# Ledger of designs, part 4: peptides against a protein of PDB entry 3ZOQ

Target 1, 223 residues: chain A of PDB entry 3ZOQ
Amino acid sequence: QLLQDSWWNQLKEEFEKPYYQELREMLKREYAEQTIYPDSRDIFNALHYTSYDDVKVVILGQDPYHGPGQAQGLSFSVKPGVKQPPSLKNIFLELQQDIGCSIPNHGSLVSWAKQGVLLLNTVLTVRRGQANSHKGKGWERLTDRIIDVLSERERPVIFILWGRHAQMKKERIDTSKHFIIESTHPSPFSARNGFFGSRPFSRANAYLEKMGEAPIDWCIKDL

## One batch from the design tools (peptide; aimed at target 1 A131 N132)

Design b1_p29_6_s2 (made by RFdiffusion4, then SolubleMPNN; its pose is not in this set)
Fold by OpenDDE base, seed 5:
Structure b1_p29_6_s2 (fold): chain B 223 residues (1-223), chain A 29 residues (1-29)
Amino acid sequence: as target 1 above (223 residues)
Amino acid sequence: MREEEEERRRREEEERRRRELEEVLLADY
């Protein structure tokens, strides 16, 4: 996929490395032989919607939704017309409690991505019905490099790290320069243990304002 | 002492890996 120039300048060397060539050849076979999500043109949507220079906030997910029509290349986000997954419902409940936004009638987070919220999964593809089926295939090395180049950026970034998998990436983030918001995962199994009441949206905006940046409009309009 | 510390580290790594897998299953929901 053709990336924006700002991301290409940061990541071009990764695409020439053997691990990424092997990943690419694996993905060609997977997409030819099986049903893989998201659509192959949507794999890098997080980088397409949010340039390297425009990143204000990062929200880390694990891997794409593995059901039909769900994944759109953005962490936690689902295509319009798809039933909101339980974790996404809890994200919208916290959004409502934190800053008073209405719960949208859809699950698309594209409006966040367009404002500088990098909705990055650590693994960017999945087989239909097989959660984490592309774990350990090379995506984590690329997405670790994405975190690294953002950590190296002079202009500060806010990292929202829900749950342990995302929090493991904290070791790659220069906490002297960047701001981290940590809580339990929005999943029904963990949300009551610290996600609810964590107020990540207002905290992110308060930090953006302190930096002299425009806040994110987190409220999502109905379709 | 060294064996107990290695066993403790192995248990902590296994618990981390289990919790990562649980969060994987939870993140799909």
Scores: peptide ipSAE 0.123, ipTM 0.649, DockQ to the pose 0.183
OpenDDE base, seeds 1, 2, 3, 4: peptide ipSAE 0.091, 0.077, 0.069, 0.071; ipTM 0.603, 0.584, 0.620, 0.579

Design b1_p29_7_s1 (made by RFdiffusion4, then SolubleMPNN; its pose is not in this set)
Fold by OpenDDE base, seed 5:
Structure b1_p29_7_s1 (fold): chain B 223 residues (1-223), chain A 29 residues (1-29)
Amino acid sequence: as target 1 above (223 residues)
Amino acid sequence: EEEEERRRREEEERRRREEERRLREDATV
C-alpha cells in the first residue's frame, strides 16, 4: 500500500538512503525464507491510518508481537479474535481507571489510529517467536526520522512514552512545542511502579483541549 | 530550439515522476 502524500513528503529522502535499501533487501529475504510479522502489507499501518498532519498523539512501542495473527502494524494493538497480551490488558485497566471506559472484548486499537493516535513501533518487523530479531537492522533510523519530522512540526504533538526504550526518544522531541507524558511500561513487570495511576488518556485530552483540538475518544467499542 | 528544450524538460519531468512512483511503490516492503 502506498504511503500517504503527507508522509511521503517527509520521508522520501530516507527511502533513497543506503541503510533503507539494505533494510529492504534484508526484509525481502526474511519474508521469503522466514515467517515474519506483521504481514508485509501491514508494516506501515501506523502511517496508513494516521497522516502526518492528523497526528495528535504518538504512542511508541518497541517491536511487533511475534505470535501468529497478533501483529497488525500498530504498537500494542492485536487483531480482533486474538487474546489480549498482558501489557494491552494493563493499558485497558488504566483506561478504565482513568476515564471510565469499559474493557473491550478485543485488542484492536485501530479506532485510536483513525483519530490521530500514531501507534508507532521503533522496529516495524519481527521473526516468528523471536522478539527483537530485527533490532539494529535500519528500522530505528527510519522511525527516529518519523519522530524528528513530527518534532519539527509547528502544530503540537503529544508523545506518550512508556518505559525506558520509548523515553530514550525524548532527546529528539522539542519540548518547547510538544508535550510528553512519561511513565513506567504497562508490562506486568513494571506497571505497578508508575504506569497504573499515570492517567495518560485524560492528560492527553487535557492537552488537546488546551490546544483547541478535539479530544480523542479512547473508549473502544466491542465487536 | 525552444520547442526541443520544452520537450526535454517535459520528458525529464515525466522520468522523474515515474521514478518517484516506483520508489513510492517500492518504499513499502
Scores: peptide ipSAE 0.266, ipTM 0.695, DockQ to the pose 0.009
OpenDDE base, seeds 1, 2, 3, 4: peptide ipSAE 0.000, 0.259, 0.026, 0.028; ipTM 0.270, 0.682, 0.548, 0.525; seed 3 fails the geometry check

Design b1_p29_7_s2 (made by RFdiffusion4, then SolubleMPNN; its pose is not in this set)
Fold by OpenDDE base, seed 5:
Structure b1_p29_7_s2 (fold): chain B 223 residues (1-223), chain A 29 residues (1-29)
Amino acid sequence: as target 1 above (223 residues)
Amino acid sequence: MEEEREEEERRREEEEEEERRRLEEDSTV
């Protein structure tokens, strides 16, 4: 079984569809012939760390980091020992300003994922040094289905949508049940235009508390 | 709408390229 039971029950039909079989055969060639990120075992890490039922918050990314050792199957997150990317640095600056967390000495967001923060990219693989190289290959159809099954869930979800790429998914979200937190992207090119001061972490926790759920401990400990 | 999406996609690609260059520089150190 490719996924844990909670996700498998929601997504099993997608894996039998022609588009996913074509994607899978493409990925087999790509991983054999090219350097692809993340490691093939890490592709579904967002779904491995956060079950369908345990999702409290979703943070959408575009595609994985394309540098060596960076991607770990979680949006915006990098493996320990990897230099923090500019967007991730800005995420931690906003985290500090929003709720007073210290900036961690690493870029791993695994602690968020374990608390019910689904760190989902819309595209789950990339070629080394080639951003968006696996765009339009079938991942978007699967990840759209992930958003759809979360939108269909009765238990509310908080969607954090940074930038236009993530915000395009808003049409798939039932805003009568689910909460959306929107701002500009944390990228240095957009962060000053509304990401900084957007306070997504405190706002997410305020919604969780209103729902009678435990808030996220967003503060990341040093390693 | 499409032009604005292309501009944000380009800005992301530029950030990822800058990050790649920095990692390559740090690896040559």
Scores: peptide ipSAE 0.025, ipTM 0.625, DockQ to the pose 0.052
OpenDDE base, seeds 1, 2, 3, 4: peptide ipSAE 0.024, 0.023, 0.022, 0.024; ipTM 0.606, 0.606, 0.589, 0.584; seeds 1, 4 fail the geometry check

Design b1_p29_8 (made by RFdiffusion4)
Pose (drawn by RFdiffusion4):
Structure b1_p29_8 (pose): chain A 223 residues (1-223), chain P 29 residues (1-29)
Amino acid sequence: as target 1 above (223 residues)
Amino acid sequence: EEEEEEEEEEEEEEEEEEEEEEEEKERLE
């Protein structure tokens, strides 16, 4: 068993399939022969911090950060102590305009994960310095199933889809139950074309309040 | 002839680099 019960009860059949076994064997070799991020112990951190039953909001990313000291097994977040990349700086600028939070002295979003925000990348590993290097190796098949089981959940889930790749997943989400907040990506190329001013954080909290759920305290505290 | 071969190699490398920057930019959007 690789995950806590709530998730294991939804995903155990996927981990028994040949594609996962092939992916696991490739990763055992690559972690021993080269530098792979995030650290192997951290691959499933988004699901460890945010159980299936506790998921309130899902923020989809693509692949982990590919530099030393960055990736935590969470979409968009970085370990405390490293510089914040441009897209993450733009997420904090939008959070400041929307909610009013000060800009934090670190980029870790673990606080969000502990409050029910699933920071799910669609690809869970990467070779150092080589973006998208683990594309098509089997992670998409697993993360599509993670999206499927969340879409099958009775209690609604709020999906935040930034950019074109994340928006492609709308086909797998049952919008008769679930909420979608979508905009352009926070990358500097696209942040001033819709992401800025989109107010995704207050909009997510409004959907939660309508359902009688506690809102997310989005502000990140300095370390 | 050697200077023409070197110039063609530099032009080919610059085209490959431009294509890679364009693909990465589109991926980040």

Design b1_p29_8_s1 (made by RFdiffusion4, then SolubleMPNN; from b1_p29_8, 11 letters changed)
Fold by OpenDDE base, seed 1:
Structure b1_p29_8_s1 (fold): chain B 223 residues (1-223), chain A 29 residues (1-29)
Amino acid sequence: as target 1 above (223 residues)
Amino acid sequence: EEEEERERERREEEERRRREEEELREYLE
């Protein structure tokens, strides 16, 4: 008997829609004909690690890393043993300055995901070496629905929106119920313009405490 | 006793999550 997955209950109608079926068929062809990231089994890792009901914080990314072995289905996160991308390095620098965490020797954010941090990309797949290659193929409609059902949830969520792309999703978020933390993107091109010093981690925990929820342990242990 | 209960709850939650992950994967793959 299939267990009642909390995300399935929220998203089942989307999976039955033509756009998603077309997306699925497209992805089958793409994975057969091209090198696609992440691994097909890792596409939905954000939903796997963080149930609908367990979401405390959402961090939106754009699309997966397009290099070999990097993407693991979580926004900004890389598999252990993979060199930390520049944006992720800046995230850890801000984490250190914000709450005093040590810089980890790896780039896996799985520990955040397991605590209720939904690490969601708006597009969940990419071709090798081709950033945004799966933009406009149907993922955005599904991930918009993910944002919508979280916005509709009675229990508040904290949305961390780094950069303009993520901030464009603010229109879908009921700010009467949910909290938004906005800054420039952690990218080297924008981090100095407001990401550094934005203290998203301590601010998120302050909101969680206000709601009577356990804070996130943002510090990542070495492997 | 409280630590053992918390460990049990954590294990049960991890097992639940693992099962939900497997089912979601089977459906979406």
Scores: peptide ipSAE 0.025, ipTM 0.358, DockQ to the pose 0.012
OpenDDE base, seeds 2, 3, 4, 5: peptide ipSAE 0.028, 0.020, 0.016, 0.024; ipTM 0.525, 0.508, 0.454, 0.594; seeds 2, 3, 4 fail the geometry check

Design b1_p29_8_s2 (made by RFdiffusion4, then SolubleMPNN; from b1_p29_8, 15 letters changed)
Fold by OpenDDE base, seed 3:
Structure b1_p29_8_s2 (fold): chain B 223 residues (1-223), chain A 29 residues (1-29)
Amino acid sequence: as target 1 above (223 residues)
Amino acid sequence: EEEKEREEKKKEEEKKKEEEEKKAIEEAM
């Protein structure tokens, strides 16, 4: 089975659709002929670490990091031993200012994913050195369906939407059931225009507490 | 002859790698 049962029950029909089969056949060629990120085993890591039922928070990214060893199949996350990208450094600076967490010596967000933080990119693959190279190839249709089935869920979800690309997905979210945290993107080009001081981590935990749910331990331990 | 055999072996190794990557996507997706 491709996914855990909870996700498979929500998404099984998408995998039979022509657009997904075309995407799959395209990716067979791309991985065979070129360096594609993440590793094929890591493509669905966001869904592997966080079941459909366990999703508490969603953080939307655009596409994976396109440098060697960076992408981990989780939005904004990098493998241990990889230099933290500028946006991720700004995420950790905001985390420190918001709730007092120390800046970790690595960039892995797996501890968030294991607590119910779905770290979803809208596009799940990229060519080495070519940002957005797999844009408009079918991933957006699958990831839109992931957002839709989460929006349809009765148990509330918190969506953290950094920047315009993520905020365009707000139209798919039932704001009568679900909570939205919006700010500018953590990128160095936009972080000073509203990401810093947005306090997304404490705000997410305040919503979880209001729902009677356990808060996320956002603090990441050193390795 | 040795150069032809080396080129043939390299083409077989490239094809094997392409088939392994295709199988990896078939298992991952």
Scores: peptide ipSAE 0.344, ipTM 0.730, DockQ to the pose 0.020
OpenDDE base, seeds 1, 2, 4, 5: peptide ipSAE 0.169, 0.214, 0.211, 0.235; ipTM 0.601, 0.640, 0.634, 0.666

Design b1_p29_8_s3 (made by RFdiffusion4, then SolubleMPNN; from b1_p29_8, 21 letters changed)
Fold by OpenDDE base, seed 1:
Structure b1_p29_8_s3 (fold): chain B 223 residues (1-223), chain A 29 residues (1-29)
Amino acid sequence: as target 1 above (223 residues)
Amino acid sequence: AAAEEAAARAAAEAARAAAAAAEEREYLE
């Protein structure tokens, strides 16, 4: 996929590395032989919607939803018309409690992405019905580099790290420049242990305002 | 000793990853 110039400048060297070539060859086979999500054209949607320079907030996910029509290349997000997964439902519940937003009738977070919320999974593809099937295949090295180049950026970024998997990336983030919002994961198995009441949305906007930046309109309109 | 320590670190990381995956899963499956 063609990346925006700002991301291409940051990542072009990664695409020439052997690990990425191996990943690419693996993906070619997987997409040819298996049902892989998201659509191959949507793999880099997080980078397409949010340029390197426009990133205000990062929300890290693990890997894409593995059900039909769900994944759209954005962490936690689902295509319109798709039932909201449990974690996403909990995200919207927290959003409502935090800042009073209504629960949207869809699960697309594209409006966040367009405002500078990088919705990045650490692994960008998955085989149908097989969570983490593409773990350890090279995506993590690329997405680690994405975190690294954002950490190196002079303009501060807010990292929202839900759950232990995302929090493992904290070591890559220069906390002298960047802000971190941590809680348990929005999953039904963890949300009541700290995600609910964590108020990540208002906290993120408070940091943006402190920086003199426009806050994110987190409220999602119905489609 | 160094090899054993490296193996122990790898095992600990794998255990943490497994625990995170279990905690952060969408479904009971």
Scores: peptide ipSAE 0.202, ipTM 0.692, DockQ to the pose 0.086
OpenDDE base, seeds 2, 3, 4, 5: peptide ipSAE 0.038, 0.042, 0.096, 0.071; ipTM 0.612, 0.637, 0.637, 0.634; seeds 2, 3 fail the geometry check

## One batch from the design tools (peptide; aimed at target 1 P188)

Design b1_p30_1_s1 (made by RFdiffusion4, then SolubleMPNN; its pose is not in this set)
Fold by OpenDDE base, seed 4:
Structure b1_p30_1_s1 (fold): chain B 223 residues (1-223), chain A 30 residues (1-30)
Amino acid sequence: as target 1 above (223 residues)
Amino acid sequence: EEERRREEEERRRRLEEKEKAVKEYLEKLK
């Protein structure tokens, strides 16, 4: 899969490493033998929608949704026409409370991605119905490198780290240069313990304004 | 050792300034 030139320059060395070749061969087998999400052409959608240079905000997810038609290669995002997952519903509830956005009639976050919000999962594929089935297969090494090269970037990035899994990546981020927004996860099990009222959207825009960058239009229009 | 301490203090100051900016922005939104 061809990446944008800006990402290719940052990641080309990873694709030549044995771990990635093993991952690639594993994925070939998985996609041939099982139903894997997202579609193989959508695996790198986060990098396709948001170039390395255009990244303003990073929102880390764990792995793709494992239900039919859900995953589109963007963390927390679902394809139009798909019922919003509970975590995404809570994200939109917080968005409404934080900055007054209406809850959209779909769950696609592509509009965020196009504005420089890198919607990155740490694991980029999953078997149907089997959450974390591709954990520890090599994706984490690649996505760690994505975090590393963003951390090394001169222009600051805002990292939104919901929950412990995402927050574990904080050690890879130069917090003196970059901005970190941390809270509990938007999952129904954790959202009431700090995600609601965390105001990640207004805080992200506050940092963007401080840097002299255009804020994100977080409000999503109905389709 | 002094240089490391200065770097750590500068890093802390930058973090505090960032947190202050967020608080001020959030207060304006209320």
Scores: peptide ipSAE 0.124, ipTM 0.671, DockQ to the pose 0.021
OpenDDE base, seeds 1, 2, 3, 5: peptide ipSAE 0.122, 0.045, 0.101, 0.035; ipTM 0.702, 0.520, 0.684, 0.562; seeds 1, 3 fail the geometry check

Design b1_p30_4 (made by RFdiffusion4)
Pose (drawn by RFdiffusion4):
Structure b1_p30_4 (pose): chain A 223 residues (1-223), chain P 30 residues (1-30)
Amino acid sequence: as target 1 above (223 residues)
Amino acid sequence: EEEEEEEEEEEEEEEEELERLEEEEEEENS
């Protein structure tokens, strides 16, 4: 068993399939022969921090950060102590305009994860310095199933889909139950074309309050 | 000549903005 019960009960059948076994064997070799991010112990951190039952909001990313000391097994977040990349700086600028939070002295979003925000990348590993190097190796097949089981959940889930790749997943989400907040990506190329001013954080909290759920305290505290 | 100088200044500003964006994309590390 690789995950806590709530998730295992939804995903155990996927981990038994040949594609996962092939992916696991490739990763055992690659972690021993080269530098792979995030650390192997951290691959499933988004699901460890945010159980299936506790998921309130899902923020979809693509692949992990490919530099030293960055990836935590969470979309967009970085380990405390490293510089915040441009897209993450833009997420904090939008958070400041929307909610009013000060800019933090670190980029870790673990607080969000502990409050029910699933920071799910669609690809869970990467070779150092080589973006998208683990594309098509089997992670998409698993993360599509993670989206499927969340879409099948009775209690509604709020999906935040930034950019074109994340918006492609709308086909897998049952919008008769679930909420979609979508905009352009926070990358500097696209942040001033819709992401800025989109107010995703207060909009997510409004959907939660309508359902009688506690809102997310989005502000990140300095370390 | 004044119109050609304004067009050259606009083209230089566009190139500087594109290089700034490419540099920030490389610092994205993703």

Design b1_p30_4_s4 (made by RFdiffusion4, then SolubleMPNN; from b1_p30_4, 14 letters changed)
Fold by OpenDDE base, seed 5:
Structure b1_p30_4_s4 (fold): chain B 223 residues (1-223), chain A 30 residues (1-30)
Amino acid sequence: as target 1 above (223 residues)
Amino acid sequence: EEEKKEEEKKKKEEEEEKKKLEELAKEERR
């Protein structure tokens, strides 16, 4: 898939490596033989909406939603007209409590991505109905490199790390340059144990302002 | 016969626990 020049310059060497060629050939078979999410054109939407230089905030997810019409290549985000998943509902509840935003009538986070919020999953594809079906197939090596090249950037980044899976990436982040916001996951199983009241949105904006950057408009308009 | 039934029961409990952990990991993402 063609990337923007800023990401291509950072990742071109990864696409030439054997692991990525094997991943690409696996994905060609998977998309031909099975229903895979997201649509093949949407796999790199996080990198399409947010250039390497425009990244202000990173929100790490695990893998795409595995239901029909849900995944759009952005972590936690669902296409318009799709019922909001439980974790996304809790994200919007915390957003309302933190900074007073209304709950949107849809689950699309594209407005965040366009403002420099990199909505990155660690695994970028999934089989229909089979969560983690593409775990350990090569995506994690590419997405680790995405974290590494952002950590190497001189201009600071804010990493929002919800739950243990995202927090395991903290070892790859230079905390002398970059800011980390950690809490429990927004899932109904963990949200009450520290996600609610964590105020990640106001905290991210406070760091952006301290760096002399424009804050994120986290409030999502209805469609 | 009893040891084989305990091993099959333990293997079934481990598969159910693995399925529950996979479902919990699915639900932690949802």
Scores: peptide ipSAE 0.075, ipTM 0.503, DockQ to the pose 0.096
OpenDDE base, seeds 1, 2, 3, 4: peptide ipSAE 0.067, 0.050, 0.043, 0.057; ipTM 0.497, 0.486, 0.468, 0.479; seed 3 fails the geometry check

Design b1_p30_5_s1 (made by RFdiffusion4, then SolubleMPNN; its pose is not in this set)
Fold by OpenDDE base, seed 5:
Structure b1_p30_5_s1 (fold): chain B 223 residues (1-223), chain A 30 residues (1-30)
Amino acid sequence: as target 1 above (223 residues)
Amino acid sequence: EEEEEERRRREEEERRREEEAKEEALRGIR
């Protein structure tokens, strides 16, 4: 699928840079020789579902899930029929406690993406069974540029930054224009230390309403 | 007339290169 023209206009110069050409050639080899996730068609799903202009909220992840059939090119999201990972279960528990949503019978966050929630990982690919295997290969430079061009946008964005890895991107965000919601990561190892009770969903909607924008319907329907 | 035809040819070639670059950047990992 072609990137929406709005993202192309923001990112075209990155795709011409040597680092991205090297990343692309590496990825061609990786997909040919290894099992890589997500599917090559799904790498840019976050940008496909949410145009540059339609971004209301950004949720940063690290890298895709490395198990079969899990990753769908959206941070924290899993394909329907896939068991919800522990972090995603905790996201839904916080969603229930924050705004009263039921726990969905699936883990797909596509409904958020379609409403302007950019579900961006900082690294967009991974080898099967090898978390962070594509770290430091060029994705971080592209995804840093995605954050930069959103920070440069005059229309405000809400950044939800869970844990230290996402919070390291705060330095790229113009806090005079944009809002940041920070907490510990939804991982079982950190969720009790500040993620639970952080109420990111209601806080995001409160900022959207203050900006005169439509809130996100965070409640996910069963399939 | 020749300058306008040359300008149009350059604009068409640039559009074609941008479309090829879009297709290559996004589809070429497939």
Scores: peptide ipSAE 0.198, ipTM 0.677, DockQ to the pose 0.009
OpenDDE base, seeds 1, 2, 3, 4: peptide ipSAE 0.039, 0.194, 0.024, 0.141; ipTM 0.590, 0.681, 0.458, 0.657

Design b1_p30_5_s2 (made by RFdiffusion4, then SolubleMPNN; its pose is not in this set)
Fold by OpenDDE base, seed 4:
Structure b1_p30_5_s2 (fold): chain B 223 residues (1-223), chain A 30 residues (1-30)
Amino acid sequence: as target 1 above (223 residues)
Amino acid sequence: EEEEEKKKEKEEKEKEEKEKEKEEALRGIR
């Protein structure tokens, strides 16, 4: 499926590069020989739900969930009917504490994506049961370019950088134009060390309001 | 010979344990 015109204009040159052709041929083999997540149609869901021009907020993840039916091409998000992963539960706990939202009965963040929250993983595919199995295969080069073209955009973006892996991308972000919200990762291993009480949702909305933009409705309705 | 095989098995087990710990740590990060 063709990316939306706004993303295609920004990324077309990357898709013609040898590294992406090699990545694509690798992925064809992987999807034929292995169980790969997300579904091949869902790989670019972050770019499908949020156009280049509509990006207000970016939330960086590492790689997709590697369990059956979990990944839907959006960072931290899971398909409806899937048990909320520990990090996602902590995200909803912080959301409740920050701005008073109820914890939803599902883990889909599609409502955020539709409002301009780019839920981007740095690696867009994974083998079943094998975390980071597609690390260093070319995705990072494409997703670095996604960060770069957003950093180059005149209209400001808010980057929410949870944990060291996401924070390493700060060097690619023009902090004279763009806003950064940093904390520890929502993982149970790190959430108590600074993620809880970081109030990323209210802080993001405060920046949006200061820029004269509509805030994000972070509250997720039950299904 | 037996000490080198035991050393290789130990290094392979430590690699597998470190990969499992990384996978569990990454699973715990999710």
Scores: peptide ipSAE 0.024, ipTM 0.409, DockQ to the pose 0.180
OpenDDE base, seeds 1, 2, 3, 5: peptide ipSAE 0.022, 0.021, 0.027, 0.025; ipTM 0.486, 0.471, 0.498, 0.455; seeds 3, 5 fail the geometry check

Design b1_p30_7_s3 (made by RFdiffusion4, then SolubleMPNN; its pose is not in this set)
Fold by OpenDDE base, seed 1:
Structure b1_p30_7_s3 (fold): chain B 223 residues (1-223), chain A 30 residues (1-30)
Amino acid sequence: as target 1 above (223 residues)
Amino acid sequence: MKEEERKKKEEEAEKEEEEARKYLEELKKL
């Protein structure tokens, strides 16, 4: 199966729906005719690294990086050897200021994903050089369902919602069960308006500890 | 009210995304 059993059980009905079939046919054409990111094998990496039951934290992104070799199927994450995008640099600056982690020499967030940080983009594919080129093609409906099934989960989740796009998903989250950490986006345009000093990492760990869960080791080792 | 507020938030989110995109495009030209 393309997905772990836990996610398949939550999402199998979505894959049978017409919107997803249309999305799939669109993606087949796109991958055949154009350069699409991430690699087709990496589209669901967020779900591959973090099972439905293992989700502790969700970090929402918009869509994948649209440059060569960047997108890893994880929100904000870039493959090793790829220059850190500005937003990711700001994430690491906040991480350093919040909890004292060193800035890693790479931009891979796989270590977070493996610990239960679901690094979910709302749109899971993009054309080369064309940000949001796959917006409104069906991904948002699937990723909304991912948020919904997590919101419905009895075991609490922490949602980190950076910027307005991510914060729009708050209406889908049962805030009586789940914790929300909101700030401005880590983008250079917005980071100084509330992202810096928001301390999302220590706040997430404080919630995890309150829940009796192991905190995330947010510090990323050099490669 | 809710739908107008949602639409306004969408427009504001799209502006933030567009600004971020423009910045990234400008940075790629450097």
Scores: peptide ipSAE 0.037, ipTM 0.663, DockQ to the pose 0.678
OpenDDE base, seeds 2, 3, 4, 5: peptide ipSAE 0.032, 0.029, 0.032, 0.034; ipTM 0.649, 0.632, 0.645, 0.657; seed 4 fails the geometry check

